# Peptides against a protein of PDB entry 4IGA: the designs that were tried, part 113

Target 1, 116 residues: chain A of PDB entry 4IGA
Amino acid sequence: KRVLIVDDAAFMRMMLKDIITKAGYEVAGEATNGREAVEKYKELKPDIVTMDITMPEMNGIDAIKEIMKIDPNAKIIVCSAMGQQAMVIEAIKAGAKDFIVKPFQPSRVVEALNKV

## One batch from the design tools (peptide; made by RFdiffusion4, then SolubleMPNN)

Design b1_p28_8_s4 (from b1_p28_8, 18 letters changed)
Fold by OpenDDE base, seed 5:
Structure b1_p28_8_s4 (fold): chain B 116 residues (1-116), chain A 28 residues (1-28)
Amino acid sequence: as target 1 above (116 residues)
Amino acid sequence: DEELQKQLEEAAELLRKAAEEEELLRKL
């Protein structure tokens, strides 16, 4: 399966890329904000998306909503430092399949990838 | 009863959604 990695932090994208590839998944591409994520989703048609929430241009919640309009079957895993219940509920309502709080263990990301 | 069956289906769907939400919350 191919994964689109969405995070404004280059370090976080690198970390996720390492985890994803070591787990036997392919990295379809990267996006640095929610607008780019929507564009890359259309272009790359990934099987899974890892989505940060706090990003410039467009936040992750809005990106989830836009991606779900494009593909109601999109498999989006949120990966965010903002683990507040309200944010989790908002992400779920937007269409997220899982929510990972930063900092995370690599095994938690792999678990999410395998579950969706 | 059709109305009872409808109510049970609605309740089951609500419970499913709540369980899924709870599972996601536990992963924090």
Scores: peptide ipSAE 0.016, ipTM 0.409, DockQ to the pose 0.022
Fold by OpenDDE base, seed 1:
Structure b1_p28_8_s4 (fold): chain B 116 residues (1-116), chain A 28 residues (1-28)
Amino acid sequence: as target 1 above (116 residues)
Amino acid sequence: DEELQKQLEEAAELLRKAAEEEELLRKL
């Protein structure tokens, strides 16, 4: 399966890329904000998306909503430092399939990838 | 806090399962 990685932090994208590839998944591409994520989703048609929340231009919640309009079957895993209950509920209501709180263990990301 | 993160992720999983069940019921 192919994964689109969305995060404004280059080091986080690198970390996720390492985890994803070692788990036997392919990286379809990367995006650095929510607007780029929506465009990359259309272009690459990934099987799974890892989505940050706090990003410039467009946040992750809005990106989830726009991707779900394009593909109601999109498999989106949120990865965010903002683990507040309200944010978790908002992400799930937007269409996310899982929520991973930063910092995380690699095994937690692999578990999420395998479950969606 | 690792325990807090674990609790939040467990809560998120429960919410996901509830949302999936609701979606399944809506499609029936």
Scores: peptide ipSAE 0.047, ipTM 0.566, DockQ to the pose 0.108; fails the geometry check
Fold by OpenDDE base, seed 3:
Structure b1_p28_8_s4 (fold): chain B 116 residues (1-116), chain A 28 residues (1-28)
Amino acid sequence: as target 1 above (116 residues)
Amino acid sequence: DEELQKQLEEAAELLRKAAEEEELLRKL
């Protein structure tokens, strides 16, 4: 399966790329904000998306909503430092399949990838 | 911190399951 990685932090994208590839998944591409995530989703048609929330131009919640309009079957895993209950609820209501709070263990990401 | 992370992830899973059940009911 192919994964689109969405995060404004280069370090976080690198870390997720390492986890994803070691788990036997392919990285379809990367995005640095929610607008780019929507564009890359249309272009690459990934099987899974890892989505940050706090990003410039467009946040992760809005990106989830826009992706779900394009593909109601999108498999989106949120990976965010914003672990507030309200944010978790908003992400799930927007269409996210899972929510991972930063900092996380690599095994938690692998479990999420295998489950969606 | 780590306990809170676990609780939030468990809550997210429960909310996802509830949403799936609601969608299933809507199809009836």
Scores: peptide ipSAE 0.040, ipTM 0.540, DockQ to the pose 0.024
Fold by OpenDDE base, seed 4:
Structure b1_p28_8_s4 (fold): chain B 116 residues (1-116), chain A 28 residues (1-28)
Amino acid sequence: as target 1 above (116 residues)
Amino acid sequence: DEELQKQLEEAAELLRKAAEEEELLRKL
């Protein structure tokens, strides 16, 4: 399966790329904000998306909503430092399949990838 | 807070399952 990684932090994208590839998944591409995520989703048609929330131009919640308009069957895993119940509920209502709070262990990401 | 993170992730999984069940019911 191919994964689109969305995060404004280059370090986080690198970390996720390492985890994803070591788990036997392919990285379809990267995006640095929600607008780019929507564009890359259309272009790359990834099997899974890892989505940050706090990003410039377009946040992750709005990106999830836009991706779900394109593909109602999109498999989006949120990876965010904003571990509030309200944010988790908002992400799930937007269409996310899982929510991973930063900082996280690599195993948690792998579990999420395997479950979606 | 690792315990809080775990609780939120567990809550997210429960919400996901509930949403999937709702979607299934919608299709029936």
Scores: peptide ipSAE 0.037, ipTM 0.541, DockQ to the pose 0.024

## One batch from the design tools (peptide; made by RFdiffusion4, then SolubleMPNN)

Design b1_p29_1_s1 (from b1_p29_1, 11 letters changed)
Fold by OpenDDE base, seed 4:
Structure b1_p29_1_s1 (fold): chain B 116 residues (1-116), chain A 29 residues (1-29)
Amino acid sequence: as target 1 above (116 residues)
Amino acid sequence: SLEEKIKEALEKVKKQLEEIEEELEKLLE
């Protein structure tokens, strides 16, 4: 399966790329904000998306909503430091399949990838 | 249902936060 990685932090994208590839998945591409995420989703048609929340231009919640409009069957895993209940609820309501809190164990990401 | 999905996600996040707290405690020892 192919994964689109969305995070404004280059370090985080690198970390996720390492985890994803070691787990046997392919990285479809990367996006640095919600707007790019939506564009890349259309372009690359990935199987899975890892989505940050706090990003410039467009936040992750809005990106989830837009992607879900494009593809109601999108498989989106949130990866965010914003682990408050309200944010989790908002992400799930928007259409996210899972929510991973930063800092995370690589095994949590792999588990989420395998289950979506 | 949406309610079930939310409940499951909240429980998963709760466990993640507990693990983070445990790791932080170890780092501060």
Scores: peptide ipSAE 0.616, ipTM 0.887, DockQ to the pose 0.856
Fold by OpenDDE base, seed 5:
Structure b1_p29_1_s1 (fold): chain B 116 residues (1-116), chain A 29 residues (1-29)
Amino acid sequence: as target 1 above (116 residues)
Amino acid sequence: SLEEKIKEALEKVKKQLEEIEEELEKLLE
């Protein structure tokens, strides 16, 4: 399966790339903001998306909503430092399949990838 | 249902936060 990594932080993208690759998944590509995420989703048609929330241009919640309009069957895993209940609820309502809080353990990411 | 999905997600996040707190406690020893 191919994964699109969305995060405005280069370090986070690098870390996720390492985890995803070691878990046997392919990295379809990367996006640094919500607008780019939507465009990359259209272009790459990944199987799974890891989605940051706090990003410039377009936040992760809005990106989830836009991607779900494109593909109602999209498999999106949120990965964010914003672990408040309200944010979790909003992410799930928007269509996210899982929510991972930063800082996270690699095993949690792998578990999420395997279950979506 | 959506309610069940939300409930499950909240439970998972709660567990994640507890693990983070536990790890922080160890660092403060």
Scores: peptide ipSAE 0.604, ipTM 0.880, DockQ to the pose 0.871
Fold by OpenDDE base, seed 2:
Structure b1_p29_1_s1 (fold): chain B 116 residues (1-116), chain A 29 residues (1-29)
Amino acid sequence: as target 1 above (116 residues)
Amino acid sequence: SLEEKIKEALEKVKKQLEEIEEELEKLLE
């Protein structure tokens, strides 16, 4: 399966790429903000998306909503430092399948990838 | 249901936060 990695932090994208590839998944591509995420989703048609929340241009919640409009069956895993209950609720309501809090264990990411 | 999905997600996040706190505690010992 192919994963689109969305995060404004280059280091985080690199970390996720390493985890994803070691787990046997392919990285479809990367996006640095929500607007890019939406465009890349259309272009790459990934099987799974890892989605940051706090990003410039367009935040992750809005990106989730837009992607879900494009593909109601999208598999989106949120990966964010913002683990507040309100944010989790908003993400799930928007259509996210899972929510991973930063800092995370690599095994949590792998588990989420396997379950979505 | 959406409510169940939210509940499950919140529970998972709670566990993640607890793990983070435990790890932090170990680092501060």
Scores: peptide ipSAE 0.606, ipTM 0.880, DockQ to the pose 0.871
Fold by OpenDDE base, seed 3:
Structure b1_p29_1_s1 (fold): chain B 116 residues (1-116), chain A 29 residues (1-29)
Amino acid sequence: as target 1 above (116 residues)
Amino acid sequence: SLEEKIKEALEKVKKQLEEIEEELEKLLE
């Protein structure tokens, strides 16, 4: 399966890329904000998306909503430092399948990838 | 249902936060 990695932090994208590839998944591409995420989703048609929330231009919640309009069957895993209940609820309502809080263990990401 | 999905997500986050808190507690010892 191919994964689109969305995060404004280069270090975080690198970390996720390492975890994803070591787990046997392929990286379809990367996006640095919500607008880019939507465009990359259309272009790359990934199987799974890892989605940050706090990003410039367009936040992750709005990106989830837009991607779900394009593909109601999209498999989106949120990875965010924002672990408040309200944010989790909002992400799931938007269409996210899972919510991972930063900092996280690699095993948590792998578990999410395997279950979506 | 949406309610069940939210409940499950909140439980997972709670568990992860507890693990983080335990790790932080060790750093304060």
Scores: peptide ipSAE 0.624, ipTM 0.893, DockQ to the pose 0.863

Design b1_p29_1_s2 (from b1_p29_1, 12 letters changed)
Fold by OpenDDE base, seed 5:
Structure b1_p29_1_s2 (fold): chain B 116 residues (1-116), chain A 29 residues (1-29)
Amino acid sequence: as target 1 above (116 residues)
Amino acid sequence: SLKEKIEEELEKVKKHLEELKKKLEELLE
Protein backbone atom coordinates (compact mmCIF):
# COMPACT_ATOMS: atom_id res chain seq x y z
CA LYS B 1 0.00 0.00 0.00
CA ARG B 2 1.07 3.56 -0.75
CA VAL B 3 1.00 6.29 1.89
CA LEU B 4 0.80 10.05 1.47
CA ILE B 5 2.49 11.80 4.38
CA VAL B 6 1.16 15.23 5.32
CA ASP B 7 2.97 17.35 7.89
CA ASP B 8 4.43 20.84 7.84
CA ALA B 9 7.43 19.68 9.86
CA ALA B 10 10.22 18.14 7.82
CA PHE B 11 11.37 16.17 10.83
CA MET B 12 7.96 14.59 11.29
CA ARG B 13 7.69 13.68 7.63
CA MET B 14 11.13 12.13 7.77
CA MET B 15 10.28 10.10 10.84
CA LEU B 16 6.99 8.90 9.40
CA LYS B 17 8.67 8.03 6.13
CA ASP B 18 11.15 5.84 7.97
CA ILE B 19 8.45 4.10 9.96
CA ILE B 20 6.20 3.58 6.96
CA THR B 21 8.99 2.25 4.80
CA LYS B 22 10.33 -0.11 7.46
CA ALA B 23 6.82 -1.44 7.94
CA GLY B 24 6.71 -2.53 4.31
CA TYR B 25 4.56 0.28 3.00
CA GLU B 26 5.46 2.52 0.09
CA VAL B 27 5.60 6.28 0.42
CA ALA B 28 3.46 7.72 -2.35
CA GLY B 29 4.61 11.23 -1.60
CA GLU B 30 4.69 14.07 0.88
CA ALA B 31 2.71 17.24 1.46
CA THR B 32 3.57 20.18 3.69
CA ASN B 33 0.12 21.71 4.09
CA GLY B 34 -3.55 20.94 3.63
CA ARG B 35 -3.86 22.42 0.17
CA GLU B 36 -0.90 20.45 -1.09
CA ALA B 37 -2.33 17.35 0.56
CA VAL B 38 -5.51 17.61 -1.48
CA GLU B 39 -3.56 18.18 -4.67
CA LYS B 40 -1.22 15.28 -3.97
CA TYR B 41 -4.11 13.00 -3.15
CA LYS B 42 -5.69 13.65 -6.53
CA GLU B 43 -2.37 13.23 -8.29
CA LEU B 44 -0.98 10.21 -6.47
CA LYS B 45 -4.17 8.43 -5.44
CA PRO B 46 -2.56 6.97 -2.32
CA ASP B 47 -4.08 4.12 -0.37
CA ILE B 48 -3.54 5.81 2.99
CA VAL B 49 -2.95 9.36 4.21
CA THR B 50 -1.29 10.43 7.42
CA MET B 51 -2.61 13.92 8.14
CA ASP B 52 -1.17 16.34 10.65
CA ILE B 53 -4.03 18.34 12.13
CA THR B 54 -1.84 20.74 14.08
CA MET B 55 -0.36 22.47 11.06
CA PRO B 56 -0.21 26.21 11.77
CA GLU B 57 -0.56 27.42 8.20
CA MET B 58 -3.66 25.45 7.29
CA ASN B 59 -6.50 23.58 8.91
CA GLY B 60 -5.97 19.86 8.49
CA ILE B 61 -9.67 19.30 9.04
CA ASP B 62 -10.44 21.17 5.85
CA ALA B 63 -7.97 19.01 3.97
CA ILE B 64 -9.71 15.90 5.25
CA LYS B 65 -13.08 17.20 4.13
CA GLU B 66 -11.78 18.01 0.66
CA ILE B 67 -10.12 14.63 0.28
CA MET B 68 -13.31 12.92 1.36
CA LYS B 69 -15.17 14.80 -1.35
CA ILE B 70 -12.70 13.45 -3.88
CA ASP B 71 -12.72 9.94 -2.45
CA PRO B 72 -15.35 9.01 0.12
CA ASN B 73 -13.41 5.83 0.78
CA ALA B 74 -10.18 7.61 1.61
CA LYS B 75 -8.22 6.11 4.48
CA ILE B 76 -6.97 9.01 6.56
CA ILE B 77 -5.04 8.68 9.81
CA VAL B 78 -4.82 11.96 11.68
CA CYS B 79 -1.73 12.86 13.65
CA SER B 80 -2.37 15.22 16.52
CA ALA B 81 -0.45 16.85 19.32
CA MET B 82 -1.35 16.47 22.95
CA GLY B 83 -4.10 18.85 23.93
CA GLN B 84 -5.87 18.61 20.59
CA GLN B 85 -8.69 16.28 21.60
CA ALA B 86 -11.36 18.52 20.13
CA MET B 87 -9.59 18.67 16.80
CA VAL B 88 -9.19 14.89 16.71
CA ILE B 89 -12.90 14.47 17.30
CA GLU B 90 -13.61 16.94 14.53
CA ALA B 91 -11.23 15.10 12.22
CA ILE B 92 -12.96 11.80 12.87
CA LYS B 93 -16.32 13.42 12.20
CA ALA B 94 -14.89 14.75 8.95
CA GLY B 95 -14.11 11.20 7.88
CA ALA B 96 -10.74 10.23 9.32
CA LYS B 97 -10.51 6.52 10.07
CA ASP B 98 -8.04 6.60 12.93
CA PHE B 99 -5.81 8.89 14.94
CA ILE B 100 -2.33 8.94 16.41
CA VAL B 101 -1.09 11.24 19.15
CA LYS B 102 2.36 12.80 18.99
CA PRO B 103 4.89 11.91 20.17
CA PHE B 104 4.00 8.47 18.89
CA GLN B 105 5.81 5.18 18.91
CA PRO B 106 6.59 3.48 15.61
CA SER B 107 4.47 0.50 16.60
CA ARG B 108 1.44 2.72 17.04
CA VAL B 109 1.87 4.14 13.56
CA VAL B 110 2.15 0.65 12.10
CA GLU B 111 -0.91 -0.46 14.01
CA ALA B 112 -2.94 2.37 12.53
CA LEU B 113 -1.66 1.66 9.02
CA ASN B 114 -2.61 -1.98 9.32
CA LYS B 115 -6.10 -1.29 10.61
CA VAL B 116 -7.40 1.22 8.08
CA SER A 1 -16.59 6.64 23.34
CA LEU A 2 -14.27 8.40 20.96
CA LYS A 3 -13.40 10.93 23.63
CA GLU A 4 -12.46 8.16 26.02
CA LYS A 5 -10.30 6.46 23.42
CA ILE A 6 -8.49 9.69 22.74
CA GLU A 7 -7.89 10.17 26.43
CA GLU A 8 -6.62 6.61 26.65
CA GLU A 9 -4.12 7.27 23.88
CA LEU A 10 -3.05 10.47 25.58
CA GLU A 11 -2.44 8.56 28.77
CA LYS A 12 -0.32 6.03 26.92
CA VAL A 13 1.74 8.81 25.40
CA LYS A 14 2.19 10.49 28.77
CA LYS A 15 3.29 7.24 30.32
CA HIS A 16 5.75 6.62 27.53
CA LEU A 17 7.17 10.11 27.89
CA GLU A 18 7.64 9.62 31.60
CA GLU A 19 9.54 6.42 30.97
CA LEU A 20 11.73 8.04 28.36
CA LYS A 21 12.50 10.97 30.63
CA LYS A 22 13.46 8.63 33.42
CA LYS A 23 15.75 6.63 31.18
CA LEU A 24 17.34 9.78 29.85
CA GLU A 25 17.99 11.05 33.34
CA GLU A 26 19.61 7.77 34.26
CA LEU A 27 21.90 7.98 31.25
CA LEU A 28 22.98 11.48 32.15
CA GLU A 29 23.84 10.64 35.76
Scores: peptide ipSAE 0.416, ipTM 0.814, DockQ to the pose 0.210
Fold by OpenDDE base, seed 4:
Structure b1_p29_1_s2 (fold): chain B 116 residues (1-116), chain A 29 residues (1-29)
Amino acid sequence: as target 1 above (116 residues)
Amino acid sequence: SLKEKIEEELEKVKKHLEELKKKLEELLE
C-alpha cells in the first residue's frame, strides 16, 4: 500500500518515511501543508494518509474534510501532539480512521497503518 | 468512547517519554 505523508516538519516526514518504508509500505509522496495534501491526494491517489494536525497557519482538520469530499473512503491517520485532544476529536469527526500522538513509537505507527 | 481511547494513547506516550527521559538522564550522568 502507498502512503502520503503530511507534515510541515521535514524531520517528522523523514521519520515517518523511514518507519513506513521499513514496515513494507510504499511512500506515495509528501506534503508540507494542508492545501498541498489535498492536491497530492488527488494526484497520487494514495491508499493511506498520515496527517499532521499540529501544522501552523493551516488547519489539518480542514485538509481532512477536503480529502473526504474527494474520497469518502480515504484512510487518514491523524498525527497529533500532546494536549490536542479537542483537535483529535474533531479530526475523527471529520473522517479520520485512527490517530497517533507525538512522540510516537515506530510500532505504534505500524499498528495504525495495518489497522486502517 | 473516543475520549477514553485518546486518554489511553496519551498515557502510552507519557510512559514512553518518561522512559526516554530516564535514559537520557542516565547518559548525562
Scores: peptide ipSAE 0.419, ipTM 0.815, DockQ to the pose 0.222
Fold by OpenDDE base, seed 3:
Structure b1_p29_1_s2 (fold): chain B 116 residues (1-116), chain A 29 residues (1-29)
Amino acid sequence: as target 1 above (116 residues)
Amino acid sequence: SLKEKIEEELEKVKKHLEELKKKLEELLE
């Protein structure tokens, strides 16, 4: 399966890429903000999306909503920070299938990838 | 509930943070 990685932090994208590839998944591409995420989703048609919540240009929740309009069956895993409980709830309501909290353990990322 | 699930994950990440902190301290010693 192919994964689109969305995060404004280069380090986070790198970390996720490493975990995803070691787990036997393919990285479809990367996006650095919500607007780019939506465009990359259309372009790459990934099987799974890892979606950061707080990003410039467009936040992750808005990106989820736009992606769900494009593909109601999109498999989106939200990546949130410690103080973003309310935003995670909103992301799930917007259509995200699962969530992980940063800093994440590799096993938790893999678990989420396998379940969606 | 979803709220409780989030809280459970937050607890896990807190423990993970403590482990990372400990590892970092060990590395810097």
Scores: peptide ipSAE 0.418, ipTM 0.814, DockQ to the pose 0.203
Fold by OpenDDE base, seed 2:
Structure b1_p29_1_s2 (fold): chain B 116 residues (1-116), chain A 29 residues (1-29)
Amino acid sequence: as target 1 above (116 residues)
Amino acid sequence: SLKEKIEEELEKVKKHLEELKKKLEELLE
């Protein structure tokens, strides 16, 4: 399966890329913001999306909603920071399949990837 | 509930952070 990694932080994308790759998944590509995420989803047609919802000056929930409009069967895993319970709830309501809280353990990421 | 699931995940993260903190402290000794 191919994964689109969405996060404004380069180090976070790198970390996820490493985890995803080592778990046997393929990285379809990366996006640094919500708009790019939607564009990349259309372009790459990934099987799974890891979506940061704590991106500065960007509402990750909107990106989820737009992707879900494009593909109602999209498999989106939300990545949130501690203290963002409300955002996680909104993300799930918007169509996200699972959520992971930062800082995450690699095993938790893999678990989420395997479940969606 | 979803809230409970989130709280459970948060607890796991907190425990992980405590473990990391402990390891870090040990490395700095």
Scores: peptide ipSAE 0.394, ipTM 0.801, DockQ to the pose 0.212

Design b1_p29_1_s3 (from b1_p29_1, 11 letters changed)
Fold by OpenDDE base, seed 4:
Structure b1_p29_1_s3 (fold): chain B 116 residues (1-116), chain A 29 residues (1-29)
Amino acid sequence: as target 1 above (116 residues)
Amino acid sequence: SLEEKIEEALKRVEEALEERKKELEELLK
């Protein structure tokens, strides 16, 4: 399966790339904000998306909503430092399949990838 | 259902936050 990694932090993208690759998944591509995420989703048609929330241009919640409009069957895993209940609820309502709070263990990401 | 999905997600996040809290408390001893 191919994964699109969305995070404005280069370090985080690198970390996720390492986890995803070691878990036997392929990295379809990367996006640094919600707008790019939507564009890359259309272009790459990834199987899974890891989505940050706090990003410039377009936040992750809006990106989820837009991607879900494009593909209602999109498999989006949120990875965010914003672990507040309201944010979790909002992300799931938007269409996210899972919510991983930062910082996270690699095994948690792998579990999420395997489950979606 | 959506409610079940939300509840599950909240539970997982709560567990993660609690674990992180414990780890930080141990480091701050």
Scores: peptide ipSAE 0.527, ipTM 0.845, DockQ to the pose 0.950
Fold by OpenDDE base, seed 3:
Structure b1_p29_1_s3 (fold): chain B 116 residues (1-116), chain A 29 residues (1-29)
Amino acid sequence: as target 1 above (116 residues)
Amino acid sequence: SLEEKIEEALKRVEEALEERKKELEELLK
């Protein structure tokens, strides 16, 4: 399966790329904000998306909503430093399949990838 | 259901945050 990695932090994208590839998944591409995430989703048609929340241009929640309009069957895993209940609820309501808080262990990401 | 999905996600996040809190407390000893 191919994964689109969305995060404004370069080091986080690198970390996720390492985890994803070691777990036997392919990285379809990367995005640094919500607008780019939507564009890349259309272009790359990934099987799974890892989505940050706090990003410039467009936040992760709005990106989830836009991607779900494009593909109601999209498999989106949120990966965010924001662990507030309101944010978790909003992400799941928007269509996210899982919510991972930063910092995380690689096994948590792998578990999420395997479950969706 | 959506409610169940939310409940599961909240529980998982809460557990992660509690674990992080314990780790930080240990570092500050």
Scores: peptide ipSAE 0.543, ipTM 0.852, DockQ to the pose 0.926
Fold by OpenDDE base, seed 1:
Structure b1_p29_1_s3 (fold): chain B 116 residues (1-116), chain A 29 residues (1-29)
Amino acid sequence: as target 1 above (116 residues)
Amino acid sequence: SLEEKIEEALKRVEEALEERKKELEELLK
């Protein structure tokens, strides 16, 4: 399966890429903000998306909503430092399948990838 | 249901945060 990685932090994208690749998944591409995420989703048609929340241009919640409009069956896993209850609720309501709080263990990401 | 999905997500996040807190506390002993 192919994964689109969305995070404004280059370090985080590198980390996720390593985890995803070692787990046997393919990296479809990367996006650095919510607007780019929506564009890349249309272009690459990935099987799974890892989505940051706090990003410039467009935040992750809005990106989730836009992607879900394009593909109601989108498989989106949130990976965010914003672990407040309100944010988790908002992400799930928007259509996210899982919410992983930063910092995370690689096994947690792999578990989420395998489950969606 | 949506409520069940929210509950599950909240539980997993809370568990993760608690584990991280414990790890930090142990390091600071």
Scores: peptide ipSAE 0.547, ipTM 0.855, DockQ to the pose 0.971
Fold by OpenDDE base, seed 5:
Structure b1_p29_1_s3 (fold): chain B 116 residues (1-116), chain A 29 residues (1-29)
Amino acid sequence: as target 1 above (116 residues)
Amino acid sequence: SLEEKIEEALKRVEEALEERKKELEELLK
C-alpha cells in the first residue's frame, strides 16, 4: 500500500517516512500543508494518508473534509500534537479513521496503518 | 457507529496522554 505523508515539519515527515518504509509500505509522496495534501491526493491517489492538523495554508481538518469529498473511502490517520477531546471528535466526524497524538511510538503508527 | 468510533478514539488518546504524564512525572521525581 502507498502512503501520503502530510506534515509541515520536515523532521516529522522524515520520521514517518522511516516508520512507513520499515513497516513494508511505500511512500507515495509528501505534502507540507493541507492545500498540498489535497492536490497530492488527487495526483497520487494514495491508499492511506497520515495527516497533521496544525499547518499553514490549510489545516488538517479542512484537508480531511476536502479529501473525503474527493474520495469518501479515503483512509486518513491523524497524527497531531493537539490531543484535545474536541479536536479528536472533530477529526473523526470529518472522516479520519484514527487519531495518534505526538509524541508517538513507531508501533502505534504501524498498528494504525495495518488497521485501516 | 460514529459514536463508537469517537469513543474509541477518545479512549486511545486519553491512554496515550496518561502514559506521557507518567513519563514526565518520572523525570520530575
Scores: peptide ipSAE 0.546, ipTM 0.854, DockQ to the pose 0.931

Design b1_p29_1_s4 (from b1_p29_1, 9 letters changed)
Fold by OpenDDE base, seed 5:
Structure b1_p29_1_s4 (fold): chain B 116 residues (1-116), chain A 29 residues (1-29)
Amino acid sequence: as target 1 above (116 residues)
Amino acid sequence: SLEEKIKEALEKVEEQLRELEEELERELE
């Protein structure tokens, strides 16, 4: 399966790329903000998306909503430092399948990838 | 249901946070 990694932090994208590839997944591509994520989703048609929330231009929640308009069956895993209940609720309502809090254990990401 | 999905997500997040807290606690001991 191919994964689109969305995070404004280069380090986080690198970390996720490492986890994803070691878990046997392919990285479809990367996006650094929500707007780019939406465009990359259309372009790459990934199987799974890892989605940051706090990003410039367009935040992750809005990106989730837009991607869900494109593909109601999109498999989006949120990875965010914002683990407040309100944010989790908002992400799930938007269409996210899972929510991973930063900092995370790599195993949590792998588990989410395997289950979506 | 959406309600159940939210509940499950919240529980998972709470578990993650608890694990982080425990890890931090061990580092301070």
Scores: peptide ipSAE 0.574, ipTM 0.866, DockQ to the pose 0.885
Fold by OpenDDE base, seed 3:
Structure b1_p29_1_s4 (fold): chain B 116 residues (1-116), chain A 29 residues (1-29)
Amino acid sequence: as target 1 above (116 residues)
Amino acid sequence: SLEEKIKEALEKVEEQLRELEEELERELE
């Protein structure tokens, strides 16, 4: 399966890329903000998306909503330092399938990828 | 239902946070 990695932090994208590839998944591409995420989703048609929340241009919640309009069956896993209940609720309402809190254990990412 | 999905997600996040806190506690000891 192919994964689109969305995060404004280069280090985080690299970390996720390492985890994803070691778990046997392919990285479809990367996006640094919500607007890029939406465009990359259209272009790459990934199987799974890892989505940050706090990003410039467009935040992750809005990106989730836009991607869900494009593909109601999109498999989006939120990966964010914003672990408050309100944010989790907002992400799930937007259409996210899972929510991973930063900092995370690599095994949690792999588990989410396998289950989504 | 959406309510069930939210409940499950919250429970999973709570578990993640608990595990993180436990890990941090161990590292600080």
Scores: peptide ipSAE 0.567, ipTM 0.864, DockQ to the pose 0.851
Fold by OpenDDE base, seed 4:
Structure b1_p29_1_s4 (fold): chain B 116 residues (1-116), chain A 29 residues (1-29)
Amino acid sequence: as target 1 above (116 residues)
Amino acid sequence: SLEEKIKEALEKVEEQLRELEEELERELE
């Protein structure tokens, strides 16, 4: 399965890439903001998306909503430092399949990838 | 249902936060 990694932090993208690859998944590509995420989703047609929330240009919640409009069956895993209940609720309402809080253990990401 | 999905997600996040807090506490000790 191919994963699109969305995060404005280069370090975080690198970390996720390592985790995803070691777990046996392929990295379809990367996006640094919500707008780019939507564009990359259309272009790459990934099987799974890891989505940051706090990003410039377009935040992760809006990106989720836009991707869900394009593909209602999109499998999006949120990875965010904003683990407040309100944010979790908003992400799930937007269409996210899972929510991982930063900082996270690699096993949490792998588990989410395997279950979506 | 959406309510069930939200409930499950919240419980999962609560577990993550608990584990994170425990880890941080150990690192501070």
Scores: peptide ipSAE 0.599, ipTM 0.874, DockQ to the pose 0.864
Fold by OpenDDE base, seed 2:
Structure b1_p29_1_s4 (fold): chain B 116 residues (1-116), chain A 29 residues (1-29)
Amino acid sequence: as target 1 above (116 residues)
Amino acid sequence: SLEEKIKEALEKVEEQLRELEEELERELE
C-alpha cells in the first residue's frame, strides 16, 4: 500500500517515512500543508494518508474534509500533538479513521496503518 | 455509528496519553 505523508515539519515527515518504509509500505509522496495534501491526494491517489493537524495554508481538519469529498473511502490517520478530546472528535467527524498523538511510538503508527 | 467511532477514538487517545505520561515519568526519575 502507498502512503501520503502530510506534515509541515520536515523532520516529522522524515520520521514517518522511515517508519512507513520499514513497515513494508511505500511512500506515495509528501505534503507540507493541507492544501498541498488535497492536491497530492488527487495526483498520487494514495491508499492511506497520515495527516497532521496544525499546518499553514490549510489545517488538517479542513484537508480531511476536502479529501473525503474527493474520496469518501479515503483512509486517513491523524498524527498530531493536539490530543484534546475536542480535536479527536472533530477529526473523527471529519472522516479520520484513527488518531495518533505526538510524540508516538513507531509501533502505534504501524498498527494504525495495518488496521485502517 | 459515529458515536461509537468517536468513543473508540477517544479511548485510544486516552490510552496513548497515559502511556506517554508513564514514559515521561520514568524518564524524569
Scores: peptide ipSAE 0.594, ipTM 0.874, DockQ to the pose 0.864

